# Peptides against a protein of PDB entry 7UQJ, part 346

Target 1, 160 residues: chain A of PDB entry 7UQJ
Amino acid sequence: PELYQNFNITPPRGVLFHGPPGTGKTLMARALAASCSSDERKITFFMRKGADILSKWVGEAERQLRLLFEEAKKHQPSIIFFDEIDGLAPVRSSKQEQIHASIVSTLLALMDGMDNRGQVIVIGATNRPDAVDPALRRPGRFDREFYFPLPDVKARFKIL

## One batch from the design tools (peptide; made by RFdiffusion4, then SolubleMPNN)

Design b2_p29_4_s3 (from b2_p29_4, 13 letters changed)
Fold by OpenDDE base, seed 3:
Structure b2_p29_4_s3 (fold): chain B 160 residues (1-160), chain C 160 residues (1-160), chain D 160 residues (1-160), chain A 29 residues (1-29)
Amino acid sequence: as target 1 above (160 residues)
Amino acid sequence: as target 1 above (160 residues)
Amino acid sequence: as target 1 above (160 residues)
Amino acid sequence: ELEKKLEELRKERKKEQEEEYRKKLEEEL
């Protein structure tokens, strides 16, 4: 919120972090949450995995998404981080499609229902941006994309 | 490929990275892929999680494995990295055995079907090598094992 | 064990590592295990994911938890690390409650059944301490909580 | 007849998913 306010930038509804796994997408989403949290204004950080929403919440995934967005709205300013969002919203293909399609349609509706004045940012992380339903990449949803390149091998040897 | 060619070592079909989680197995697999990629010869890096193959692809896991190996073969030189391979190929125990056993049998067949001349390396990462089906640890499969020890506590305070 | 013995501190039965994902909770649990392992006294480190216990062990999760605690007791001194323990022991909400409630009740009973003289430490890691069943946070269970803050943005730019 | 058509439609959907998965693997390159 404040970071975008300070730059006179309308906060995106959704930001897609894409790039190879282990490139720090999750780390960056959190660093952003921490850097935007002042002592006076803590950002509430919600995290979900796309695959967990499907596997843990069979038959309740839609309700859990609704509750997540309501809770995020209640605890503004907030960040909703979906790790492996391609697991939640795969490009629509085959019989698992009906359950996935209903979850994706719910996520789309929740993102569309966000007031642009709301202090809720949604971050999706994926390793495969092309595996994400194109409907999620439309304006007013995940309309900003950030590529996370592999750190150079030399940078990585400093982490080991 | 080139690293093994330079050492006159027949590239293993499969390499098991084992050791405690957060020891950088995934990071090392990626660093190896990046270091073996020259400007002229990029290595294609495929990543899958064992648990994702089971959960995302219920009833299609075998097919997804076949496609992954075909695509890796098409895009040689390539690395297939299975993170948490113990999630895909647990030691055979109890009623979930049939679905897991079919996936494991498919993975075994795919690894056995790799031509030794192929520039496809399979890396499995696990936290529990003893939780991996012993059939995967046989010669011609994950026949090389690399232990990832914990970094010393002193090394870790530099990471925090 | 020794670290707590050296400080005359009764080792907690359970320690909850909470805080944002990628803050090194898993890495910390492992560094603690490594630092407490001398050449003479190796600590056995058991790791499970909360979600894996539910998804991989449908109908056997309770038995697998019992076996894990028995094995940890057999291989003392030991650490049982539950990653994403909020996936195993979510705050009781909705129809999935019965299966989750039985697993949570089993985990509670196993933690309550630990002899205080046992060299078994249970570490739960969660991103959402508020999503963990409050019964697990009671004295004699996960009665110590460690917050893993985000590393300062400046510290993080040295990791990227 | 209806079961055979359902099985053919399942095979076609299987092929489309294979091609889409192959494309996604090619885009990961």
Scores: peptide ipSAE 0.024, ipTM 0.240, DockQ to the pose 0.082; fails the geometry check
Fold by OpenDDE base, seed 2:
Structure b2_p29_4_s3 (fold): chain B 160 residues (1-160), chain C 160 residues (1-160), chain D 160 residues (1-160), chain A 29 residues (1-29)
Amino acid sequence: as target 1 above (160 residues)
Amino acid sequence: as target 1 above (160 residues)
Amino acid sequence: as target 1 above (160 residues)
Amino acid sequence: ELEKKLEELRKERKKEQEEEYRKKLEEEL
């Protein structure tokens, strides 16, 4: 958090954590939320799973996203963490286009509608960054992407 | 632990996590305990620090180890995590031989006494695998060793 | 990192990571160091363990601290990470006052001597924040404290 | 007799410390 102030880097609206499962993406997001929370300034951490947003009716998923962003703005400073965001915003493939397209378009609009002055950070976590709609990976959205490497293959086979 | 089931790999009795400090060895062990715990099957996680076991009288340290293994067996499936195990079982150096030798011998006996049928996994973490008694690194004990490399600079850049 | 820019909060000189062992404090500090470096702006990461600084002659420990801060300033932007800082700067208890007092005083002077213009961040990690000298926890030193909770059982499940 | 009582007291303190340690282990669960 404060590290970027020392670097004079404007905070992205969205941060994409990507890498193999078990690399600590979700942990890192939680640890970031916890580390940014001081006694004087509690950061509100909102966590949602991409698949859990989709498991509800499409119109309710859009509403839930809007409410989530409104709550995050109301409780700023805040972090919105989307775990398994590839489940929420899969690459637009022809066979499931209508349902996912509306949710993705809503998420895009919500990310575009975040004022750069808003103390809201959006973190998306995925095991498959290439399965995330490229529209989300553009500047002003998830414009920072974050690879969580596997611990060495030997360490992985033995941790997994 | 369940990850070994996914790989059809028989869980070792003992797993040595080694690598530079802050590579997430302890975190990984906790995350493992967690990920293997389902709503139906909670994994019991026991954590001890090697130096904290040694800070007690030799006979008390041996007793604490025995009790820890008994409780882990009682609460199976379970993970026993020894953080900084190099503190518990340093390489036999001439100046402190008697105190450390008995604790190491007790740990060896406890690991050897674990039936392959027990759903108890022992994880040792160290920054210095060469500082761990080689007797612990033998088959049937910590027979699997896991290097935690420093996450690549670029990959770390991609976490915040 | 960028969260704090949105907050218009001046970056502290020092950040204290505290929480139970294995909550990823050291991993987070490494991840922080890495995330703040871009292809254009590499952050230099210096890591020291508190006990390893104390295990050397007192006068050498002070010299090593000075050299560390000089190197960090020379290689700015930089992060100095003290793992187990409670080992380097234990609470001033009456029985070991002279040796620890000089090292703590040197660390205090080095933190106070950091120009607010220096692109040097100091991160201390401890499992026992109450075991750290309160003088280090004052404004202009480790004035931001970051609790690393045990990842919630549910959060742990989502990391692996 | 005093040695026997000291051994019994050591056994009793040993049991109390075992129970307290079991209780701490159970509280960690």
Scores: peptide ipSAE 0.028, ipTM 0.227, DockQ to the pose 0.032; fails the geometry check
Fold by OpenDDE base, seed 4:
Order: structure tokens, then sequence, then C-alpha cells
Structure b2_p29_4_s3 (fold): chain B 160 residues (1-160), chain C 160 residues (1-160), chain D 160 residues (1-160), chain A 29 residues (1-29)
């Protein structure tokens, strides 16, 4: 946080962690939440799963997203981590277009409505970046993408 | 492997990785998969998601599980990783009992039918070990359970 | 490795393997060590037993810990594996509080003093995570914990 | 041996991901 303030760099609003499943995207997001917290300033970490927002909150998913962003803003500095964000914002498959389109539009609006001064970072994790709605991957949303390759032998030990 | 052969210690057929979401269960399974492979001997790593086995293969899930275990046996030494195994074998909720029961029974039979000499490991990952059918958590199946705690905030960063 | 360098993320300093005796914690630590060694870059594996550091090095345990960490740093990438770390850093039992407190404080300082760029991983194994000083389980030290449950007999060969 | 088995899983996962990617590419063709 302070490092980005010192460089006058607008902190990324949204970071997309992508790569093969189990490459540590979720662990990385938790770890980022972690490093940004000092003894004086704890970062609040919100975690949601894309499919859980759709399945548990059928018809309330939009409201739950709004509440999540309001709570994250209230508890700033905060990180909102969407695990399996491709489950929340799948590339428009023809048969359930309306319900998914409304949830995606709400998420887009919430990401766009975050003041640049807000200490709220949104991290999306996906195994399929191409399955995430391209509108979420635009500047001001998930505008940083981090590829999580399969750790090579030496890299897995540094993951443990 | 040979160290266990020398001790006459029979293999974990199944390992359950459990703990809060984003604690690195899937990463650990991947890291285990890779830390067991040498230049002389490669371990084949099959990954399936519990919910994907149910959703993509409605009516063929049993056949797909059989094919997966046969392929894993053919490519031994191998690891079969079931991410979100609670999605495949949820604790029996009454309304879809027959389809889930058949898939669970097939998975049980496949885990029981793995020869003690086979170099095929099954790793299940779950956020809810109590949501996994207790029959899968019995001896000869997922009889090892690794808890992945939430790393504390600053701790999660030293994980990365 | 390079991924962590690109993110300026500090690699895990300490991983705690915990679980019942004979769950393969020590074997996992050894396996991790060699899985990280390729023909081009061998990982140096240092193994110490917690009780041995106390018993063999009465009065020099702090110096031996310092030398171990310096040697591990010299031979990086390296792993320091503390087997039975509960023997080194027992939860304060009243009778030898001062000697144990000094050794624990030295281990804490060594784990805190590892440069973020050092390719030295510390793995602790214990049968009793609750018998490990909570100060070692904090962020920056043993900040990952992996539970190793008792496999049933038929379930010990396929993990390893 | 666990060490040998943990490195085997990386080279073959690279092959399997290449083969599963090739099979998925062949199933999408």
Amino acid sequence: as target 1 above (160 residues)
Amino acid sequence: as target 1 above (160 residues)
Amino acid sequence: as target 1 above (160 residues)
Amino acid sequence: ELEKKLEELRKERKKEQEEEYRKKLEEEL
C-alpha cells in the first residue's frame, strides 16, 4: 500500500490470477492480503467463490455482491478475492444469458464505482482466463493478469 | 516408494486435503505431484473437479471415473487429484441420493479395487471434510487427512 | 522461483508439518528436498532433530542453530528440516524455561533474519503442533501448517 | 524415493497437460 502511495502509482483495482488449477492462485491472494498488513494496519480479506455466489444466492447474487463491496469499503484496507471467477462471470454461453449477464453487469459496475482512492483490491482467480467475461479484463477492472504456471520441481518447494 | 517397500508399509490409496478455501490444498497436491517426479521416472497427474464429474458427465460419470482410474493405472506412477471432492461425494442429502450414491459407490469400488502394489495415489481436496461421505474417509480410501489451516495474515505472505 | 521474484514475494520461510507419528512428515520433507533438486541445481537438505539440538549441544544450541542457518544460506537453495521441533521449542514447561526460551528466541531471530531473497526453506515436523511455541507458528516463521493424519496401513505407500 | 516420485509428477504433468491440452484441442477440432 504505502509503496504504491510513494510512487504515485494508482494501485491495481483488479488483479486476475490465472493458470492451471492448483498453481497457488488462492494461496497467492491470501498471501498478498497478508503482506499488506502491518501490526498497525491489518488488511481485511474477503473471500467468495464464483459458483457459490451463483448457487447459494440465486436471485440475490447482485445484492450479495453489493453488500460484499460495501463491507470491503467499510473495512478498508481490504482485499476481495473471487476464487473461480469464471464461475461467476462465464463467457456468455447462450442458454442462461440473462441471469449471468445481470450478475456480471453488477460486478462491472461495482469495480468501476470503486474510487481510485479506495484501499480495496479485487483479486480474481481462474483456471480459464478465456472463460472470464472480457469486460472484466478491461482497464480499471481486472487490468493486471498474473499467470501461475505449473510449478517446476524447484518452484513447488518454494510454494510450500 | 522403495523406502515404504523396504518397511512393508502399504500405500495411502487416498489422501484428503482439507481446510479453509485458499489454504493451498490444490497447490500442495500439485507440489506433491511434482516433487515425486525425477528425470528417470515421471508421475502422471490426473486432475478432476468433483462438481465437473457430476455436471459434465451426467449419466457417464461412473464410466469416466473408471476410465480415469484405468488411465492412471496405465500411466503409473500416477496421482489422481479430485479437487472439491465434497462436490462429488456430498454427505447424502435426500433429493439426489441415487445418482450421487452410484457415483460414490463407483469411486469407493475403484479405490478399494486399486491393487496395494499400484503406484496410483488419489488425493481429494475439500473445504469441508464433514461434507465428504464418511465411506470415502475410511481405511483403504481417503484414510489420510491433511488439514490446511488459514495462514495468519503475515504468514500467508511467507507462503508465497 | 522466478514467479516469486517477479512479484517480489518472499518465499515461505517456514512450513510446519504436524500430525500423528509415522504419518510421513519426515519423509515428505525429504521428498520435497529432492523433488526440488535437478541435475543443474541440487537443493542441499539439512536435517536436525529438535531433541538432538538440545541434548548434544547443551550450552551451544544457539551457536549450532546460527551455524546451521549460515551453512544453509551458503549452500542455497537449501532446506533446513527440524524433525520433532516440539522437542526444541516446547510450549513453556516450567522447569527449564530459560534455556528453552533462549534457543527459541535464537530460532525466531534466525527465521526473521532470513533475507527475502534467500532460497532457504525451513520445515518443522512435529507430532504435537500445540506443543510448539506459538511464537514459531506466527507469520514469517512456521506460517504454513500441514496436518499429516494417520493413514490406515494400506494408505501409506501411495503418498510417498 | 518420495523425492524421485515428486519429480516424476512434474515432467509427466507437463506431458499430461500437453496431452490433455492436445486432446482437448483435438476434441474441440
Scores: peptide ipSAE 0.007, ipTM 0.201, DockQ to the pose 0.033; fails the geometry check

Design b2_p29_4_s3 (from b2_p29_4, 13 letters changed)
Fold by OpenDDE base, seed 1:
Structure b2_p29_4_s3 (fold): chain B 160 residues (1-160), chain C 160 residues (1-160), chain D 160 residues (1-160), chain A 29 residues (1-29)
Amino acid sequence: as target 1 above (160 residues)
Amino acid sequence: as target 1 above (160 residues)
Amino acid sequence: as target 1 above (160 residues)
Amino acid sequence: ELEKKLEELRKERKKEQEEEYRKKLEEEL
């Protein structure tokens, strides 16, 4: 909230964090969540790994996505962080087309169904933005992309 | 060893570290392993991720658990750390009941089969203790639970 | 580059980071990548998880490895970081011999085919160096090993 | 800067999840 309020920027529905793995995309999503949570305005932070939604909830992934978005809507202001979102919505590979197509379709519908006035931000993190279904990278979904460059040496000595 | 010796506390067979992801459960399990390893008394630290045991070893997960406990027993004093243990022993969901039930049953039997005099500590880390099968949280298994609260903002500036 | 230039050390083709999980192997591989990237000399950092190459690209893992090495060669100076490399090149277990043998053989050939004059460094990270095929740990491949010890208790309070 | 921000972020996300987890634990008590 505060970051977007300070910049007078309409909070994007979806932000795609892309860049090499361990560039701290997951980390950045979290500091955005915490920097936006004041003592008075706690942001509820939902995290899911894309692959976990598929593997733990085979055949219920769509329902779990719906529940996640409903819970995030209930606990506004909220951030939904999808780590490894390329695992949830891979670019259509021919053999798993039906199951992935339904999950992607559900995620698209859930992102499209978020009212712009909702204080729910969806952050997707991926190491491979080209492995994310291009339909998710369209306006109204993950329409803002942040490249996480490899931090400089001097920066890297501070995470160690 | 030393930590438990200093406190005159019978080392628990199983310790459940629970708390939100990135709370440093893994790091603390490690800190305990190194604080208990002196130059004279190296603790052998075995780590497995719960989901990796299932995904890498479909149909051999039970065997891998047995081997892990045997190896830990051979290399005493040792710590077995299960990261994301909720991925190994989820609360029974109806459709994967047989495969998960056998793995949970094997883990239960392995924890029950550890002599209390053995210098093998099992540490489970989870972000969701309620997603861990309650049978694992019983006395003689993961009978000690440590909540990992999120470090205060000021504490969080020190890992940076 | 700079680190190896400063030490007059022939850059190893492959560096194996081993040590317990969450010791910051991934973070160090990243820090090295950025330490070697100056404003004038951006190092391209490629990261892959060993298990992801197998699971996402069943039957194309060899092709994906070839493409990765070609892309790394094209974008020199570059670092290829394999996280959990034991998932890509496990010690030969008898029943998955053909698929793993071909991937290991391809990775060996790709590492052997790197000209020593190439500014491509391969960093493998594993929690279990003994679970990495010994053929990868030979001279001209992952010939340098860095043990990531568990940080001491005092050091661990800095990561917590 | 990015790394410092990344680690602030790990820390901040850590805090949020524990506050959420504390809240869940307090709601379960």
Scores: peptide ipSAE 0.007, ipTM 0.180, DockQ to the pose 0.032; fails the geometry check

Design b2_p29_4_s4 (from b2_p29_4, 13 letters changed)
Fold by OpenDDE base, seed 3:
Formats: structure tokens, sequence, C-alpha cells
Structure b2_p29_4_s4 (fold): chain B 160 residues (1-160), chain C 160 residues (1-160), chain D 160 residues (1-160), chain A 29 residues (1-29)
């Protein structure tokens, strides 16, 4: 509840940050985690990359996702940020389908298993929202989407 | 052709961004991808880390590189950004030589196999250009190099 | 010695950068590496992610850490930056304890084995200093800690 | 050219940094 009050949003199970690369999705997720963290209420921020979950944990990705969600639940209020989530849950294409399907199914189950009363927010970031499995974009999962437009070239020069 | 026109550069197969860490190589690659993306012509941006290709895909790195280049070709115009490319193609040092050599050889072959008429640009970023296999820095590969100097310490404090 | 003079700090074996995510820990580590690099004395910067060492090198993480420290020693003056070091050396929690314990023990041994006369600095970055194994935060390891506060929300919008 | 773009961009950054520095200096005077 309180984490959601700090976000001034109805408690989504998941938020999808999408937009062009380098639009600050990761930075915004970090900024939100930090702006909502007070001296009294530190938000625990977990970061994973989609491609990292897929490739580092061959045969353990499902278990690592479970552990991540358990740890996030233990350290409430918490944010789980999946950077490049399209790398973890690509729209089902042929030859890697079974491993991807099991990882995606596990993530779906974990998101479905989140109690909406919990102080855990899941943020997915992608440059290709259409490459994210549509099952993740359904209500009760990544059911809110935020588009990150490109800053004007001049605005980027203040960052470089 | 058109992607190269949007970059206003003769079509390199690859561009090496090199310079001290945190000089904005990754941010610039993203900025370029974004500045060259119009509402009518969205550039697809693929990001991989060199160390991620090496370590996540033990035994599949070659296949993952092939898939990345095929996907980039399918989603033309596209940019493939390899962050920390020195982690993927280190100057050949002893005990990991065979796996590194096969990954590097695959990347070389993929870059050599790029049709110069394709709208695919490869950007490698490194903090150690001298740690990148010289074979990648040859004509028809990463044949253009851009140095990223350090911003003055005062400029960095506006980013922090 | 000279690298430590450039940092104007007593030679720590390790420095822990901690603070909320996106506070610029990685950027600062890179900035320091770069500000201390002159035309005459280039500092070699090594970057690894804690979770990457743990997950990419299952069964080789200890060896990869050893190689990293040997390479850093060979390329003195050098900085080893461990981003997300809490992912590499989490406070010992149950079911992954043995693999984590061996990696942590190897990192501890490598940090303990660093000659204080060497021009190698180790920087760990974490969003969760309390999730870092306390053994790493002891004297002669990550014995200096720098807190990275959140920039004001307005300052972040200049970076986004 | 990407190099000219990068150069123009660096020049614009340096120019803005100089303008901000000169503005700050004028506010301190």
Amino acid sequence: as target 1 above (160 residues)
Amino acid sequence: as target 1 above (160 residues)
Amino acid sequence: as target 1 above (160 residues)
Amino acid sequence: DLEELLKKLEEERQKKEKEEYEKKKKEEE
C-alpha cells in the first residue's frame, strides 16, 4: 500500500517502461526507487537484465526468478527492475522456445502470485515492447506502460 | 545506404567508440540511434555487452551473435551496439584462447559478411582499444574509431 | 603509491560506493579512473558485475577473479570496479551458500593478497551495502565507504 | 559526418558550459 502511495498510482503488479534506447528507463526506475526511499522507509531495489536471467542461469533461471521474488518480498518495500525484459520474455520464436517458455511461464506465475497488498513493484524496461510476450502485458502483470520519448538532441548534450 | 545518409558518414561496417570509462560512449551510441530515428524511420537498436556474450552463452555465443546479426538485418535500419567489446574480443591471452578465438572469429565473419548496402551499423565501445583484438580494428570491421575524452570533473558533477 | 596520491587518500585495498540506484556510482568510478589518468600515466579500468561473476562463470568464478586481479596487477596503475557487488558477495543466505561462499572467499583472499604498495584500487558499487558480506567491509578490504545520495528530483530530470 | 556531429556536439557543450560559467560569474559579480 504505502509504496503505491509514494508512486501515487493504483498498485500495479508490473510497470513496463518502454521507449527508444537511452531514454533513461533504467535511470528513471532508479530515480523512482530513490525518490520513494526515505530515511524511515528505504526501498530495496533489485535489478536484473532479461538476457542475464536467460543466459547466466541456464537450467536455474526459474529458480533464480523465484529467489528474486522471495527476496523482494522479504525486503519490502521493494522494486524489482528487469532491464531489457524483451531479452527474457521475447515473443515466442522457434529454436529457443522451450527454455524461454519455461522462464516466461515462471515469471508469469510469480507476477500472478504477487499479493496486490504487498509492497513489491515490478518494473520491466524494454526498447521493443512488441518483442515482449503479450502474456506479460496482460492485466495483473505489466498492466501499466510508460513511454519514454527521446530527449531532444540538445537535452542529451547536458547528459554527455 | 539510408542509415548511413542519416549518420552523414561513409558506410562503415563498424565504429569503435573508445575512451575512458563513463565518457558517454553508451549514451552517445543511444543518442545517435535516437537522433537518426524519425517517426517514419525508426532505427532498431540492439545492445549487447562483450563480457555478456562471452560468459552467458558458453557454447552458444557464436549462435547468439549470428542470431543478433540476423535480427538486426531483419529490423533494418538497425544499430548493433557492443558495449565493453574488449570483454568479448580481448587481445588473445593464453588460457581462454580457444573459446575467445571462436567467438572473435564468428564476430569477424559476421562483420565481413555484412553487405555494405545493408542498413546495419555496428558500434563497439571499449575503455581499452588496445585490448580489442586488432583483427576487429581492420578495414571492413571497426574501421572507424571515435575517442571520447573525459569531461572536466565539474561537468561530471552535474551528471551525478 | 602514485595512484593513491592521485586519489589523495591513504591506500585502501577497496572502496565501497554505496547509495540508491542511479546515484552515479558507476559514473563516479569511471570519472575517478579517468581524472587520475594522464597522458603519461593511463589508469587501466576493469569493470565486472557481481551478478555476472557469479552467474556467468559457474565453476570458474574463482579463476576469473584471480585472472582479473592478475591482469589488474599486470596493467598497473589499475582500477577494478565491481558493479553490483552485492550480487557477487551477498550476505550468506541459505541455498546458494557454498558457491557464493567460495567466490566470496576467493575475493577476500585476493583483496587480502593485494600488496598495499601496488597501484591497484578495487571499487565495489552496491545499492545494498547491508547485503554485502560483512567480511568484505572489514579493514584491508572495502574499508572505505562512500555514500552516493540521490540528486534532487530536478537534478535527475537534467540527466533524463 | 558522425565526427563533425560529435565535434559540433562537443563544441555546443563547451559553449553552453562556458555560457553557464560566464552567467554564474556575472551573478557572483
Scores: peptide ipSAE 0.000, ipTM 0.200, DockQ to the pose 0.016
Fold by OpenDDE base, seed 1:
Structure b2_p29_4_s4 (fold): chain B 160 residues (1-160), chain C 160 residues (1-160), chain D 160 residues (1-160), chain A 29 residues (1-29)
Amino acid sequence: as target 1 above (160 residues)
Amino acid sequence: as target 1 above (160 residues)
Amino acid sequence: as target 1 above (160 residues)
Amino acid sequence: DLEELLKKLEEERQKKEKEEYEKKKKEEE
């Protein structure tokens, strides 16, 4: 809340963290969750892995996504962090099984159905922003992207 | 490149990062990737988990390994990081399914087939260097090993 | 050893690290392992993910847990770190498959069977301490809990 | 640097945990 209030920016429904694996996307998502949590206003942090939504919830992934968004809405202010979102929402291909198309469609609908006044932020982390369905990267969804560069090793050689 | 040039050491084809889990092996591999990346020379970083190569690519793991090495060769200078490489190349046992033996054999052949002038570095990360097939730890493969100690908690309690 | 000696506290058999995901529970468990490791006394660090114990070792999870505790006992002083322990020992529900009940029972028995003089510490990390079976949170098991708050992002925005 | 950020995060976490532990220990005394 405060972060977007201070920037006079309409809080995006979704933020895409992209960059090389272990550049700290997950860590930054947690950081953002904590900054938005004051003593007066605890932010609830939900984390799901994209591959887990597909593999653990075969046949119920859509329902579990709906429940996740409902739970996040109940616990506002909240952050939903999708780790490895490319595993959940791969680029739509003609070879994409109907199951994947349905899950992506559900996530799109859930992000579209969030009221802009809702204090639910969705953070997607990917190592491959090109592997994320472009429909998710449109305004009103993951409309902000943060690149996580590899930490410059001149910085790390200064840390070693 | 520069790191090995400065040490007058023939760039190893493979570096094994071993040590307790989350001692920063993945983070260090990324740091090394970033230091080797200048504005003039971006290093492409490939990451695969050893278990994913076995589980996600059942029956095609060898082909996917070949494609990964070809793609890394196309995008030189590049780093291939295998996280949890012990999951990909367990110690050869009499109980090792023929599939595992074939995948390990493919990785050995790919590491042996890399031109010494190629700017592809392979980094394997493991928590158990003893669980990695000794054939991978020979000269011309993962011939350098870096131990990632647990950060001394005197150091961490000094950081706390 | 030294940490608990310095605090004059009977070394707990189990420590539960709980808090939001990627608050550094895994990193802390590793820090603790390293501080307890001197040049004279290397601590052996074992790491398992709760979900891996269930999924990778279907039908042998109990045996693998027993072997893990035996190996940890052989390599004393040692730390067993269970990452995502809520995946291994969910709250007992009437819907808990017999397999889950047996694995939880095995973990309880293993923690109870540890001699208090044994230099084996068990660290469980969870994002949901409420999702961990309360039987694991009793004295003589995971009887110490450490809350890992989200780092206040005022601190992280000072790091960005 | 992510490592430094991770390190500082863990530092702050352990510090807060120590403070909460000391606070809880003082509340139990």
Scores: peptide ipSAE 0.000, ipTM 0.245, DockQ to the pose 0.023; fails the geometry check
Fold by OpenDDE base, seed 4:
Structure b2_p29_4_s4 (fold): chain B 160 residues (1-160), chain C 160 residues (1-160), chain D 160 residues (1-160), chain A 29 residues (1-29)
Amino acid sequence: as target 1 above (160 residues)
Amino acid sequence: as target 1 above (160 residues)
Amino acid sequence: as target 1 above (160 residues)
Amino acid sequence: DLEELLKKLEEERQKKEKEEYEKKKKEEE
């Protein structure tokens, strides 16, 4: 945060971790959460799964997102991690599309509503970056993307 | 910094992040900057782009590098991140070659001038390690190299 | 640590960095150590090499591991980095297998004995994840794995 | 771990933002 403020770089409110399944996105987000926590400074790490937001909170998902962001703001500095954020994408039903549109619209509004002073980072992880709504990938939202590569077995890092 | 001192390991003054475009070098450097910052210990993260050093500061690039290192020293512990450090490489014009030679020479001198007590880490990121002047890769400069691999589409991270 | 405590997630005590030789594992661990250190909060970074544990401390390796973990606990927050942790694997001799079994058993016990309040992170780096004892990869030990891929020349990270 | 690195990196980043925010909030109070 301060590092980005010191650089006059608007810290990304959202960071999209994308890459094939099992490329370490969830682990990176969890690792993000634990490394930023010290004894003196507790970062609160909120984890949600995109599919769980859609399936478990049918008709309450927007409220749960609002509460999540409010809690994250209350417990700042905080990380909100959305695992499988592409799972907020509709399954092929008109009802799910409407729910998805509302949920995504709520998430967009919550991300846009995060004042630059707030110490809330949102991390979205997806195996399908193309299944994430492009609106979420705009500046002020998931405006930074981190690709998690699969290992090609061949090419060595030189740790010199 | 102190971690390396505690280990009697001369901290690399410079670390070269290299790998194909989009291998997460810039992200890693930003991540490094963020992770080294605690509540009590503000790491200052200075970011410059090689192409910007060359293009925006024509005739002042050497001075801007000096100021950057002075600010980094003043705000230690600090990270200086040069994104696309290969962009300090000359475009094929004699004028750019001379400017490049002067800028690189200044960077070499600044890296060599970093006393071992200074808590300044320099990170260079490049997509073309072979386009980075070998003189920058010598001990006391970018004497550590981190290769950022491309994903082969096949091999999964196990997030256990 | 605290982030994981706030989530009722047992923080991984151990993190396995795996990937082909020269994929940046050692460097990432060092970067981790440097990044977690602040002015007010010195992280102590203990580095050992698996082959050195086995070869340099023949008959004292278990004691050296205990001392290492005690020092790490005393100097918490701390990182214990085992480079080439697969080098704790036996070379094909019965004597080395017994020594390995004892050393690995000691490491297992030390990792299991790390109280959830301790600010000690263990990082194992290996080029051969399959040569690392599966017992070390269980929950509460190296229960998180980070693969360090080789670059295939083709696939770009998008740093957006 | 790239993940623990990025973890420490982002948590310390968040720490700094919190302190700057708390500091700014205390300076505004």
Scores: peptide ipSAE 0.000, ipTM 0.178, DockQ to the pose 0.038; fails the geometry check

